# Designs tried in a protein design run: peptides against a protein of PDB entry 1LOE. Part 5

Target 1, 181 residues: chain A of PDB entry 1LOE
Amino acid sequence: TETTSFSITKFGPDQQNLIFQGDGYTTKERLTLTKAVRNTVGRALYSSPIHIWDSKTGNVANFVTSFTFVIDAPNSYNVADGFTFFIAPVDTKPQTGGGYLGVFNSKDYDKTSQTVAVEFDTFYNTAWDPSNGDRHIGIDVNSIKSINTKSWKLQNGKEANVVIAFNAATNVLTVSLTYPN
Target 2, 181 residues: chain A of PDB entry 1LOE as posed
Amino acid sequence: TETTSFSITKFGPDQQNLIFQGDGYTTKERLTLTKAVRNTVGRALYSSPIHIWDSKTGNVANFVTSFTFVIDAPNSYNVADGFTFFIAPVDTKPQTGGGYLGVFNSKDYDKTSQTVAVEFDTFYNTAWDPSNGDRHIGIDVNSIKSINTKSWALQNGKEANVVIAFNAATNVLTVSLTYPN

## One batch from the design tools (peptide; aimed at target 1 S7 T178)

Design b1_p9_8_s1 (made by RFdiffusion4, then SolubleMPNN; from b1_p9_8 with T7V T9K)
Fold by OpenDDE base, seed 2:
Structure b1_p9_8_s1 (fold): chain B 181 residues (1-181), chain A 9 residues (1-9)
Amino acid sequence: as target 1 above (181 residues)
Amino acid sequence: SISFSSVLK
C-alpha cells in the first residue's frame, strides 16, 4: 500500500507541482481557472501521476480531498458553466465544448474516458442537467450527464468548503459542501 | 450544508 499526499494552501506564481492547461493561472495566491470571458477553459493538474487504479489487480485507491472555492455567479444566465474537481488519465486534455466544464465532451457514457468528476454547476444545460434548472453539485462518471446530483444554493462570492471522499471497498463517493459562518 | 453520496459502480 502506498499513499500520496499534497497540500497547497497558497497558490504561487510558480506553482511547480501543478500543470496549467488552457487559461488556468494563479493570482493573489488563488488558482483561477478562467479569464471570466466567453469560450474560455482552464484547468490545473497535480503534476505527479497518482497510482489510484491498478490495472493488474483492478484495485482502486481510497482518497480524500478538500478544497475551498469561490464562485461569482449572481445570476444563472450571464455566467460561466462552473467547475469540477476531476480525476483523469495522465494525458488528459482540456475539452472546449460549451457546458462540458472543460472535462467531458459528451453526455453519452464513454468508459474509455476514464474520468470521474465532481461538478459545481452554475449553468443549466437543457440537454443533460437536472430539469429543475437548479444550480447543483453532480457526480460525473465518464459523462457530463451526472449519475447523481444535489441542488445547491450558491452563496455568491462566499467561500465554500468541500470534502470529497472515495471509499474503494464500497465504491462510494461522498461529497460535502459547507459555507462557514 | 450539503452532503450526498453515490456508488460509482
Scores: peptide ipSAE 0.657, ipTM 0.968, DockQ to the pose 0.072
OpenDDE base, seeds 1, 3, 4, 5: peptide ipSAE 0.623, 0.644, 0.594, 0.584; ipTM 0.965, 0.967, 0.962, 0.962

Design b1_p9_8_s2 (made by RFdiffusion4, then SolubleMPNN; from b1_p9_8, 3 letters changed)
Fold by OpenDDE base, seed 2:
Structure b1_p9_8_s2 (fold): chain B 181 residues (1-181), chain A 9 residues (1-9)
Amino acid sequence: as target 1 above (181 residues)
Amino acid sequence: SMSFSSELK
């Protein structure tokens, strides 16, 4: 059994352990994914590949990640789509389709994408989002159409603490979000 | 605060 760990408290201008894609960048020790304009996609990948799924044995690793984020989305209309924490193959590339959060490209289940994401979704896409139109947290497996969602009351502009834990033995992913301030 | 879980498969 191997273990990989990393921690980034301050995102520097030359963050060596991140691969920036699209419009992703760092400023003032924060990671910023997009420019405040339409049709912008940005991502940041941990630069070292992580052995999460073993194709030979089929074993999947446990993992836990935590992060803090801020979203400014004062309304549900003139806002971006949100963001994801995601795990994808090492050659993953940004996806530019609107509403796909830069990660997916279809609401159809596609096992070949090999992508798991937790979405923090601030824009209602009629074609795949929960019909209540709520901002929501979603668990996405190989599709932008979440396998499960929970309504999320965004505290606009406030720091949210997130913990995402995966238990390989039970195949259960747990998402927790707290506004400490 | 909120928390929820899902089996991935």
Scores: peptide ipSAE 0.702, ipTM 0.972, DockQ to the pose 0.071
OpenDDE base, seeds 1, 3, 4, 5: peptide ipSAE 0.617, 0.677, 0.607, 0.591; ipTM 0.965, 0.970, 0.964, 0.962

Design b1_p9_8_s3 (made by RFdiffusion4, then SolubleMPNN; from b1_p9_8 with T7V T9S; failed a check: a repeat of another design)
Amino acid sequence: SISFSSVLS

Design b1_p9_8_s4 (made by RFdiffusion4, then SolubleMPNN; from b1_p9_8, 3 letters changed)
Fold by OpenDDE base, seed 2:
Structure b1_p9_8_s4 (fold): chain B 181 residues (1-181), chain A 9 residues (1-9)
Amino acid sequence: as target 1 above (181 residues)
Amino acid sequence: SMSFSSVLS
């Protein structure tokens, strides 16, 4: 069994193992996806392809990722859409449609996108988000319309610790979020 | 603190 791992404790100004897309950049040792303006998309990709799915054997790898993030979204209306952790084909490109978190481009299921994302969604899009209007964490498979969501009470400006784990044997993806401080 | 899971298609 092959294992690939990486860790980035501090994001440098010339982070060699990241590919920046759109407005993504680093500052103060943090990864910043976008400028706080309308109509902006930023992404950062791990620069090395990761063998998660073997098309020949059908084998799928387990994975675990963890990260810490901060979101400033003091209200639900005058804020950005949120962000995602995502896994996509190596030639993935930023998507610019509003509300699609830079990753998707449709609420329709599109198996050809081959994209899985965990969204941390701070803006209610009536066309696809849960009808209760809550900020939420979602699991997205080939669509911005999540296959599952959970209401998320954002602690504004506080660091959240996230763990995302995928068990290939059960096909279960688990998302955990804590506010340690 | 929160956690949830889903079976991927």
Scores: peptide ipSAE 0.645, ipTM 0.968, DockQ to the pose 0.072
OpenDDE base, seeds 1, 3, 4, 5: peptide ipSAE 0.540, 0.600, 0.439, 0.548; ipTM 0.955, 0.964, 0.911, 0.956

## One batch from the design tools (peptide; aimed at target 1 F67 D72)

Design b1_p10_1 (made by RFdiffusion4)
Pose (drawn by RFdiffusion4):
Order: structure tokens, then sequence, then C-alpha cells
Structure b1_p10_1 (pose): chain A 181 residues (1-181), chain P 10 residues (1-10)
């Protein structure tokens, strides 16, 4: 049995238990992944590796993560590219920016990726996004093309509370985001 | 894009 847990309710200026990659930094008690600036990537990782499954027994971890996040755009129309919570190898480095969200490099399945991410996507990329053109939440496994999506209406500047849970018994990954009110 | 708080458990 192994458990890993943590909580950060207010980020400080020297959050030593995070690894920052790209433009990720903490400001005014928030974790800032990108400022409202063009063509940039920011990533932050919890510093400890987490044992998610075991080859000797074949057991896989149950887990839950929750966080509140804010997307703050200049207006409701010109908003790119989005935000991800991701599970990747211990040595993960930033991948392609733009619509690939710093996490993937292709629309095709890439076995060497070894990452699954839940995306909160705010820009329709004709090549791989749901053709309806809506902003959406997606589950991505080794590709920027989501295996599953749900349209989501972004509330600019507002706090969204998200819970992502994995149940090892069913292999169900559930994602909930709620806007207050 | 900012994160206000976070928690995790496994």
Amino acid sequence: as target 2 above (181 residues)
Amino acid sequence: ITVKNISFSS
C-alpha cells in the first residue's frame, strides 16, 4: 500500500514542492501557468513521483485531484489555447505549444507519449477538435485528439472548481467542473 | 491561466 497526498490552498512565492517548466510561476497566492501573452507555455509538476500502478501485482491506484482554476481572457471571443491536468512519466518535459497544450506532439496516437491529460480547451483547431467548434473538456490519451469530449461554456474571469477521479475497479476516469451559480 | 488551489490523493 502506498499513498501520496498533498494540498495547497494558497500558493506561496517559493513553492519548493513544485517543479516549474516554461513560464509557470506563483504570484499573489496563485499558480500562474501563462500570463495573458501570446505564444507561451507554462507547466508545473508536483515534485514527488507517484506510484500509479504496480507490475508485480498488476494493481492500479485509485486517485482524486481537485482544484480551482481561472481563465482570464481579454474578452469572451479571442481566447486560446487552454489548460490541462496531466499524468506523464517522471521526466516529462514541455512538448509542442499552441493547440497541443504543451503536452502532446501529434493528432495520431503516439505510444512513446505515455501521458493522459484532461483538457479544458478554449480554441477550436479544425484539424482535431470537435467539428461543432465549441470549447470543451476532453480526455486525451497519447494524442491531442480526445477520445471523449463535452462542450463547456467558458465563464471568463470566473472560478471553476474541478474534480478528476480515477476508480481502479472500473477504470472510470470522471471529470466534473462546476461554475458557482 | 491561474490555479487557485489544488489537492491530490491516491

Design b1_p10_1_s1 (made by RFdiffusion4, then SolubleMPNN; from b1_p10_1, 5 letters changed)
Fold by OpenDDE base, seed 2:
Structure b1_p10_1_s1 (fold): chain B 181 residues (1-181), chain A 10 residues (1-10)
Amino acid sequence: as target 1 above (181 residues)
Amino acid sequence: VDILSISFSS
């Protein structure tokens, strides 16, 4: 059994256990992913590789993550695409295509991507998002086109609490989002 | 993002 854990309650200006990509940065002890302008991507990666998949046995690690976030998206048209929690190969780089949340680059399933993401999507992309146009939470496996989605009623500018858990034995990924205030 | 905690276990 191997366990890797970390917790960040205050994001500092020199957060050494994170690798910042694109426009991701910390300010006022918070992690912010993008500037409030068009065509920007920001990411933060945990700085150490994690053994998630054993190539010999095929075993996949369990994981649980919790975080809080705030999104300002007062409308559905003049806003960014949202953000993701994601797991990707160690050499992962930001993707700049609009609507791909900085993580993917295609709606086609591509196993070579080796990327799993939970998206908190605030912009309706006709080509791949649920047809009802709702803001949504999605589970993305090797594609921006989610394998499963659920409508999410954003409380604009309010802090959300998220828990994401994966049970390798059952192959079930659970996402919980609440607004405590 | 204000708080982040994650744990991987195999």
Scores: peptide ipSAE 0.500, ipTM 0.927, DockQ to the pose 0.416
OpenDDE base, seeds 1, 3, 4, 5: peptide ipSAE 0.037, 0.484, 0.040, 0.041; ipTM 0.660, 0.922, 0.663, 0.690

Design b1_p10_1_s2 (made by RFdiffusion4, then SolubleMPNN; from b1_p10_1, 6 letters changed)
Fold by OpenDDE base, seed 2:
Structure b1_p10_1_s2 (fold): chain B 181 residues (1-181), chain A 10 residues (1-10)
Amino acid sequence: as target 1 above (181 residues)
Amino acid sequence: VDILSMSFSS
C-alpha cells in the first residue's frame, strides 16, 4: 500500500508543493485561477508525481479530495467557463481553447489524453454541454464532453464545499457539493 | 480556492 496525502489551508505566495501554470496564482492566502478578463487560463498542479495507475497490475489508486471554492458568475453569458479538478500526466500543459476549461482540447474521446476531470461548468457550450443549458457538474474522461453531468444551482459568490472520492474497486467516482452558509 | 486536501491510496 502506498499513500500520498497533502493539505493546504492557506495558500502562500511561495507554495512550493504547487506548480502554477498560466494565470494561476495565490493572493491573500487563496488560490485564484484566472484574471477577470477574457481568454485567460490558470492552473495549479501538485508538484510531486503520484502513482495512480500501475502499468503492471492495472490497479488504480483510490483517492479523496476536498476543497472549497468561490465562483462569481452572476449571469450565463458574460462569464468564464468554470474550473476543474483534474488528474493528468506529469507533463500536462494548459490548454487555451475556449470552453475546454484549460484541460482538454477536444470533444472527441481521446484515450491518449489520459486525463480525468471533474468540471464545475458555468458556461453553456452548445457543442458538448447538456442541452438544458444548466450550470452543471460533470465527469470528464479524455474529453470535455462529460460522461455524466448533473445540474448545479450556483450560489453566486458563495463558498462551496466539495468532496470528490474515487473507489477503484467499484470504479465509482462521487462528487458532493454543498453550500454550508 | 480556500482549502484543499487530497489523499491517494493504492
Scores: peptide ipSAE 0.538, ipTM 0.935, DockQ to the pose 0.416
OpenDDE base, seeds 1, 3, 4, 5: peptide ipSAE 0.073, 0.515, 0.517, 0.503; ipTM 0.687, 0.931, 0.929, 0.928

Design b1_p10_1_s3 (made by RFdiffusion4, then SolubleMPNN; from b1_p10_1, 7 letters changed)
Fold by OpenDDE base, seed 3:
Structure b1_p10_1_s3 (fold): chain B 181 residues (1-181), chain A 10 residues (1-10)
Amino acid sequence: as target 1 above (181 residues)
Amino acid sequence: VQILSMSFSL
């Protein structure tokens, strides 16, 4: 059977398999989504459409993704909102509303969004984030208001390793984050 | 936010 996969070990200046949106760009072999400033949105989309759900048969694919990221915030009281890994329709557009991580535009559930995201949220938004105010990992389905969250202690400037796996048989999305150093 | 590497598989 045919398997869809890709691997990017270095992000080049002319990365042909990515579509850049907003302020997203590559530099020094890294993908930069945002600088440590307020009100900036950057996104990168994999350029080829991926068939995860078949509307005719109802079949849903398993998938696994892994990546390494770094957040470098110069001021603990003035940080960006964080970022997401997301899956969305091919015509997805960046969203500029503050706190919506460039992906969503409402805390209300919108089934027509057809967007799933794993957020790594570094800013507390009183209107929808967990009341304890912790930085957190969240699973977002058609809303910025996560269906589930877990506190996450940010290590500033350190590399974090993430693995996200979806099991279609159980309908369970699993997220793991570790700091190897 | 910077991404250093990424892989994806169906």
Scores: peptide ipSAE 0.790, ipTM 0.977, DockQ to the pose 0.880
OpenDDE base, seeds 1, 2, 4, 5: peptide ipSAE 0.034, 0.498, 0.212, 0.230; ipTM 0.662, 0.916, 0.831, 0.844; seed 1 fails the geometry check

Design b1_p10_1_s4 (made by RFdiffusion4, then SolubleMPNN; from b1_p10_1, 7 letters changed)
Fold by OpenDDE base, seed 5:
Structure b1_p10_1_s4 (fold): chain B 181 residues (1-181), chain A 10 residues (1-10)
Amino acid sequence: as target 1 above (181 residues)
Amino acid sequence: VDIVSMSFSL
């Protein structure tokens, strides 16, 4: 079985292995998806196609990804929508912003989307989010309405360490988030 | 330290 891997520890101003979309850019060796400005969506894609889902056989590859992120809102009680880690077709482009996180267009299941995302959702959208109103991690399959969620407390301005792993044999997706301090 | 872990069968 073939394995593809990459690692980016410092993001350069002209990062060659990333495709930037919307407002996404690099500054101070970090990837910045959005500034604290309304109505902005930023995305960054790995520039090379990765064989994750075989359309002929339906088989899905194992994968593991890890990253560190910071959400830094000027007001901890007035935050934006959050962000996702996602996998999508090669020709993917920004979708609906706001609560759709620039990745989806509907809360209804749409198999033509062919998009899977792990959302780190900081804003309660009454139309599809868990009724308890908690900020949460969600698993999104072809819809912004998560198939599963778990409450998560945002530590504003602090670094969170994330690991996302998928085991194709068991069809299990695992997400872990840790604030080291 | 805050730890959130979830595992889900797709």
Scores: peptide ipSAE 0.418, ipTM 0.908, DockQ to the pose 0.069
OpenDDE base, seeds 1, 2, 3, 4: peptide ipSAE 0.360, 0.253, 0.028, 0.413; ipTM 0.892, 0.843, 0.618, 0.905

Design b1_p10_2 (made by RFdiffusion4)
Pose (drawn by RFdiffusion4):
Structure b1_p10_2 (pose): chain A 181 residues (1-181), chain P 10 residues (1-10)
Amino acid sequence: as target 2 above (181 residues)
Amino acid sequence: FAKIEVVNIS
């Protein structure tokens, strides 16, 4: 049995238990992944590796993460590229920016990726996004093309509360985001 | 482009 847990309700200026990659930094008690600036990537990782499954027993971990996040765009129309919560190898580095969300390099399945991410995607990329063109939440496994999506209407500048849970018994990954009111 | 922030996490 192995458990890993943490909570950060207010980020401080020297959050030593996070690894920052790209433009990720903490400011005014928030974790800032990108400022409202063009062509940039920011990532932050919890510093401890987490044991998510075991080859000797074949057991896989149950887990829950929750966080509140804000997307603040200049207006409701010109908004790119989005935000991900991701599970990756311990040595993960930033991948392709733009519509690939710092996490993937291809629309095709890439076994060497070894990452799954839940995306909160605010920009329609004709090549791989749901053709309806809506902003959406997706589950990505080793590809920027989501295996599943759900349209989501972005509320600019507002707090969204998200819970992502994995049940090892069913292998169900559930994602909930709620806007207050 | 947009500013993306996490307010809290657990």

Design b1_p10_2_s1 (made by RFdiffusion4, then SolubleMPNN; from b1_p10_2, 7 letters changed)
Fold by OpenDDE base, seed 4:
Structure b1_p10_2_s1 (fold): chain B 181 residues (1-181), chain A 10 residues (1-10)
Amino acid sequence: as target 1 above (181 residues)
Amino acid sequence: PAEVSIVSMS
């Protein structure tokens, strides 16, 4: 099987291997998805389509991705919605903002979405989020309502390291998040 | 994915 890989250590002003959507942009060598204002959606897509699902065999590719992120909320007690790492069709466009994280439009399962996301959800939406109200990491398949979640304590303004791995043979998605500092 | 493993450390 084929293998595709890419690495971006610093984000430049002319990051040709990314497609920016909405308010997504680069500044100070960082990818910035949104500004600290209401009703903003920013996304960045890898510019080259990646063969993840084989329509002929039905097989899904293994993948591993790692990244660091910072959520910097001006008010630590009133944080916005969070963000996702997601996989979606090549023609994907920004979806509903707010609690839908710009990736989904419904809490109902919608196979036509063809979107899988790992959410780093910093805002409790009573309609679909875990009832404990905790900030959480979630796995979203064709719905903003996660198929599985785990409580996560946001460290505002701190760098988090993330590793997301999918094992196609076992159909297991693994998410690891650490605050190394 | 049918199964999910999440590790979170802060």
Scores: peptide ipSAE 0.046, ipTM 0.672, DockQ to the pose 0.047
OpenDDE base, seeds 1, 2, 3, 5: peptide ipSAE 0.029, 0.029, 0.025, 0.027; ipTM 0.651, 0.673, 0.638, 0.654

Design b1_p10_2_s2 (made by RFdiffusion4, then SolubleMPNN; from b1_p10_2, 6 letters changed)
Fold by OpenDDE base, seed 2:
Structure b1_p10_2_s2 (fold): chain B 181 residues (1-181), chain A 10 residues (1-10)
Amino acid sequence: as target 1 above (181 residues)
Amino acid sequence: PARIDIVSMS
């Protein structure tokens, strides 16, 4: 078996194990993905390719990731779309279409994207988001239209702890979000 | 191979 792991406690200005795309950058030891303006996207990729899918057998690796984030979204209308944790092919590029969270470029299912994302969505897009309009966590497989969602009560400006785990044997992706403070 | 990423859009 093969195991790849990394940990970044503090994000430095010369963080060599991350590839920054769009407006993503580090400041004060934090990763900042976007500016507080419209129509911007920022991403940060782990710089080393990871073997997650075996093309010969079709097997998918188990994985677990954890991170802490802060979102400032005091209202539901004059805010950004949110953010995602995602896994995509090594040549992935930022996508600028509004509402697609910088990952997708269409509302349609597209298996060729080979992308799995966990979205933390703060903006209601009528065309694909849950009809209740709640901020939500979603699991996205090759589409911005989540295969599953859960309402999420944002604690504005507070640090959230996230754990995302995938069990290949059960094909279950688990997302846990807590506000420790 | 794949990449792991965190993305935000404003």
Scores: peptide ipSAE 0.123, ipTM 0.774, DockQ to the pose 0.063
OpenDDE base, seeds 1, 3, 4, 5: peptide ipSAE 0.132, 0.116, 0.026, 0.029; ipTM 0.785, 0.770, 0.650, 0.677; seeds 1, 5 fail the geometry check

Design b1_p10_2_s3 (made by RFdiffusion4, then SolubleMPNN; from b1_p10_2, 7 letters changed)
Fold by OpenDDE base, seed 3:
Structure b1_p10_2_s3 (fold): chain B 181 residues (1-181), chain A 10 residues (1-10)
Amino acid sequence: as target 1 above (181 residues)
Amino acid sequence: PAEVRIVSMS
């Protein structure tokens, strides 16, 4: 059994273990995905490929990730779409379509994308989001249309703690979000 | 995954 891990407590101006895409950058030791303007997309990728799935044996790795984030979304209509934690092929590129969180480009299931995301969605897209219009956490597999969602009560401007864990033996993905303060 | 659990929310 092989284990790979990394930890970033402070994001530096020249963070060598991250690949920045689009408008993603670091400031004040934080990772900032977008500029405070319309139609902006930013991403940051861990620079080293991680072996999650072995096509030869079919084995899938367990994984756990934790992070803290802040979103400023003072209303539900004149705001950006949110953000994702995602796993994608090494040659993944940012996507610029509105509502797709920079990761997907269709609501149709596309197995060839090989992309999984946990979305923290702050904007209601009538074409694919849950009909209740709530801000939500979603699990996205090869599509922006989530396979599962849960309503999320955003505490505007407050730090949220997230833990995402995958158990390969049970094939269960767990997501925890808390506001400690 | 076969199942998704959002185990805590605040």
Scores: peptide ipSAE 0.255, ipTM 0.832, DockQ to the pose 0.046
OpenDDE base, seeds 1, 2, 4, 5: peptide ipSAE 0.216, 0.229, 0.127, 0.184; ipTM 0.771, 0.766, 0.749, 0.770

Design b1_p10_2_s4 (made by RFdiffusion4, then SolubleMPNN; from b1_p10_2, 6 letters changed)
Fold by OpenDDE base, seed 2:
Structure b1_p10_2_s4 (fold): chain B 181 residues (1-181), chain A 10 residues (1-10)
Amino acid sequence: as target 1 above (181 residues)
Amino acid sequence: PAEIRIVSMS
């Protein structure tokens, strides 16, 4: 049994345990994924590969992650798409298609993607998002079209605390989001 | 403070 863990309380200018992709960068001890303009994608990857899935045995690791984020999306039309926490193959590259949150490139299920994401989606894409048009949290497996979603009442500009946990024995992924203030 | 919980089986 192997366990990997890391913690980043303050994001520095030389964060050696992160790989920045696209427009992702750190400033003022925070990770910023995108520019405040159109057509921008940024990502940050943990720099060390993690054994999540064993192709030979099929075993999947348990995991838990927690983070705090802030989103500024004062309206539903002149805003970015949101962001994800994701797990993908080590050679993963940012995807630039609008609405795909920098992670996916299709609404069609593609098992070769080998990508799981928890999305915090602030833009309604009629082609795949829940028809009610709500901002939402979604679980994405090999597709931008979530296998499960829940409406999310964004508190604009406020810090949200997130906990994401996966239990391999039950095959249940749990997402919890709270606004402590 | 509101809490959102999503439980999904993959």
Scores: peptide ipSAE 0.171, ipTM 0.761, DockQ to the pose 0.054
OpenDDE base, seeds 1, 3, 4, 5: peptide ipSAE 0.144, 0.145, 0.122, 0.140; ipTM 0.753, 0.757, 0.729, 0.745

Design b1_p10_3 (made by RFdiffusion4)
Pose (drawn by RFdiffusion4):
Structure b1_p10_3 (pose): chain A 181 residues (1-181), chain P 10 residues (1-10)
Amino acid sequence: as target 2 above (181 residues)
Amino acid sequence: IEVKNISFSS
């Protein structure tokens, strides 16, 4: 049995238990992944590796993460590229920016990726996004093309509360995001 | 894009 847990309710200026990659930094008690600036990537990782499954027993971890996040765009129309919560190898480094969300390099399945991410995607990329063109939440496994999506209407500047849970008994990954009111 | 708070457990 192995458990890993943590909570950060207010980020401080020297959050030593996070690894920052790209433009990720903490400001005014928030974790800032990108400022409202063009062509940039920010990532932050919790510093401890987490044991998610075991080859000797074949057991896989149950887990839950929750967080509140804000997307603040200049207006409701010109908004790119989005935000991800991701599970990746211990040595993960930033991948392709733009519509690939710093996490993937291809629309095709890439076994060497070894990452699954839940995306909160605010920009329609004709090549791989749901053709309806809506902003959406997606589950990505080793590809930027989501295996599943759900349209989501972005509320600019507002707090969204998200819970992502994995149940090892069913292998169900559930994602909930709620806007207050 | 900013994160206000976060928690995790496994």

Design b1_p10_3_s1 (made by RFdiffusion4, then SolubleMPNN; from b1_p10_3, 6 letters changed)
Fold by OpenDDE base, seed 5:
Structure b1_p10_3_s1 (fold): chain B 181 residues (1-181), chain A 10 residues (1-10)
Amino acid sequence: as target 1 above (181 residues)
Amino acid sequence: VEIVSMSFST
């Protein structure tokens, strides 16, 4: 089995292995998806295609990814929509912003999207989010309406460590998030 | 320290 891997510990001003979309950019060695400005969407894609899903056989590769993120809202009680880690077709472009997180266009299942995302959702959208109104982690398959969610308490301005792993043999996706402090 | 862990099987 072939394995492809990459690691980015510091993001440079002209990071060659990333494709920036929308408002995404690098500053101070960090990838910044959006500033604290309304109606903005930023994305960054790994620049090389990765063979995760075989369209002929339907087989999906195992994968694991880890990253650290910070959501830093000026007001902890007035935050934006959140962000996702996602996998999508090679020619993917920014989709609907706001509650759709720039990755989806509908709460209805759309197989043509061919997009899977793990959302870190900080804003309650009554039309599709869990009714308890909690900020949450969600698994999104071809829809902004998550197939599974778990409540998560945002620690504003603090670093969160994330690990996402997929086991193709068991068809299980696992997500872990920790705040070290 | 907050820990959130979840899994899902389809």
Scores: peptide ipSAE 0.077, ipTM 0.729, DockQ to the pose 0.068
OpenDDE base, seeds 1, 2, 3, 4: peptide ipSAE 0.025, 0.061, 0.060, 0.030; ipTM 0.607, 0.730, 0.716, 0.586

Design b1_p10_3_s2 (made by RFdiffusion4, then SolubleMPNN; from b1_p10_3, 5 letters changed)
Fold by OpenDDE base, seed 5:
Structure b1_p10_3_s2 (fold): chain B 181 residues (1-181), chain A 10 residues (1-10)
Amino acid sequence: as target 1 above (181 residues)
Amino acid sequence: VEILSISFST
């Protein structure tokens, strides 16, 4: 078994192992994807390519990631689109903003995107989101239209703890989100 | 994002 790992507990002003895209930046030892302003997309990529899928054998890596985040909207009833944790090709660039979360360009399945994302979606887009209109966690495979979703109650301004795990043998991805307080 | 940890295993 070969393992590649990294951890960032304090995001520095010149974080060398991250590639910042769009409006993404660090401040006060935190990674900030966007400020509370319209028409912004921010992304941060791990700077080194990771061998997660072997095209010759078809083998896929297992992975576990944990992170904390805060969504702090000025008005809890007027929140932007949310964000994703995503895996994409090494040359990935910001994609369509707004409801596409800067990661996808279509609700139709597009295998050429080669992108998997876990979305923390705070805005209801009628064209592809679950019809109940709930804020939700979604698993997105080559499309902004999630293959599976779960309702999620946003606690505005509060720290959320996330764990995402993928088991390649079973092809099962699990997501957990908790608010400590 | 405040803290991030990730591990890939093959």
Scores: peptide ipSAE 0.533, ipTM 0.938, DockQ to the pose 0.424
OpenDDE base, seeds 1, 2, 3, 4: peptide ipSAE 0.046, 0.447, 0.441, 0.026; ipTM 0.669, 0.900, 0.912, 0.605

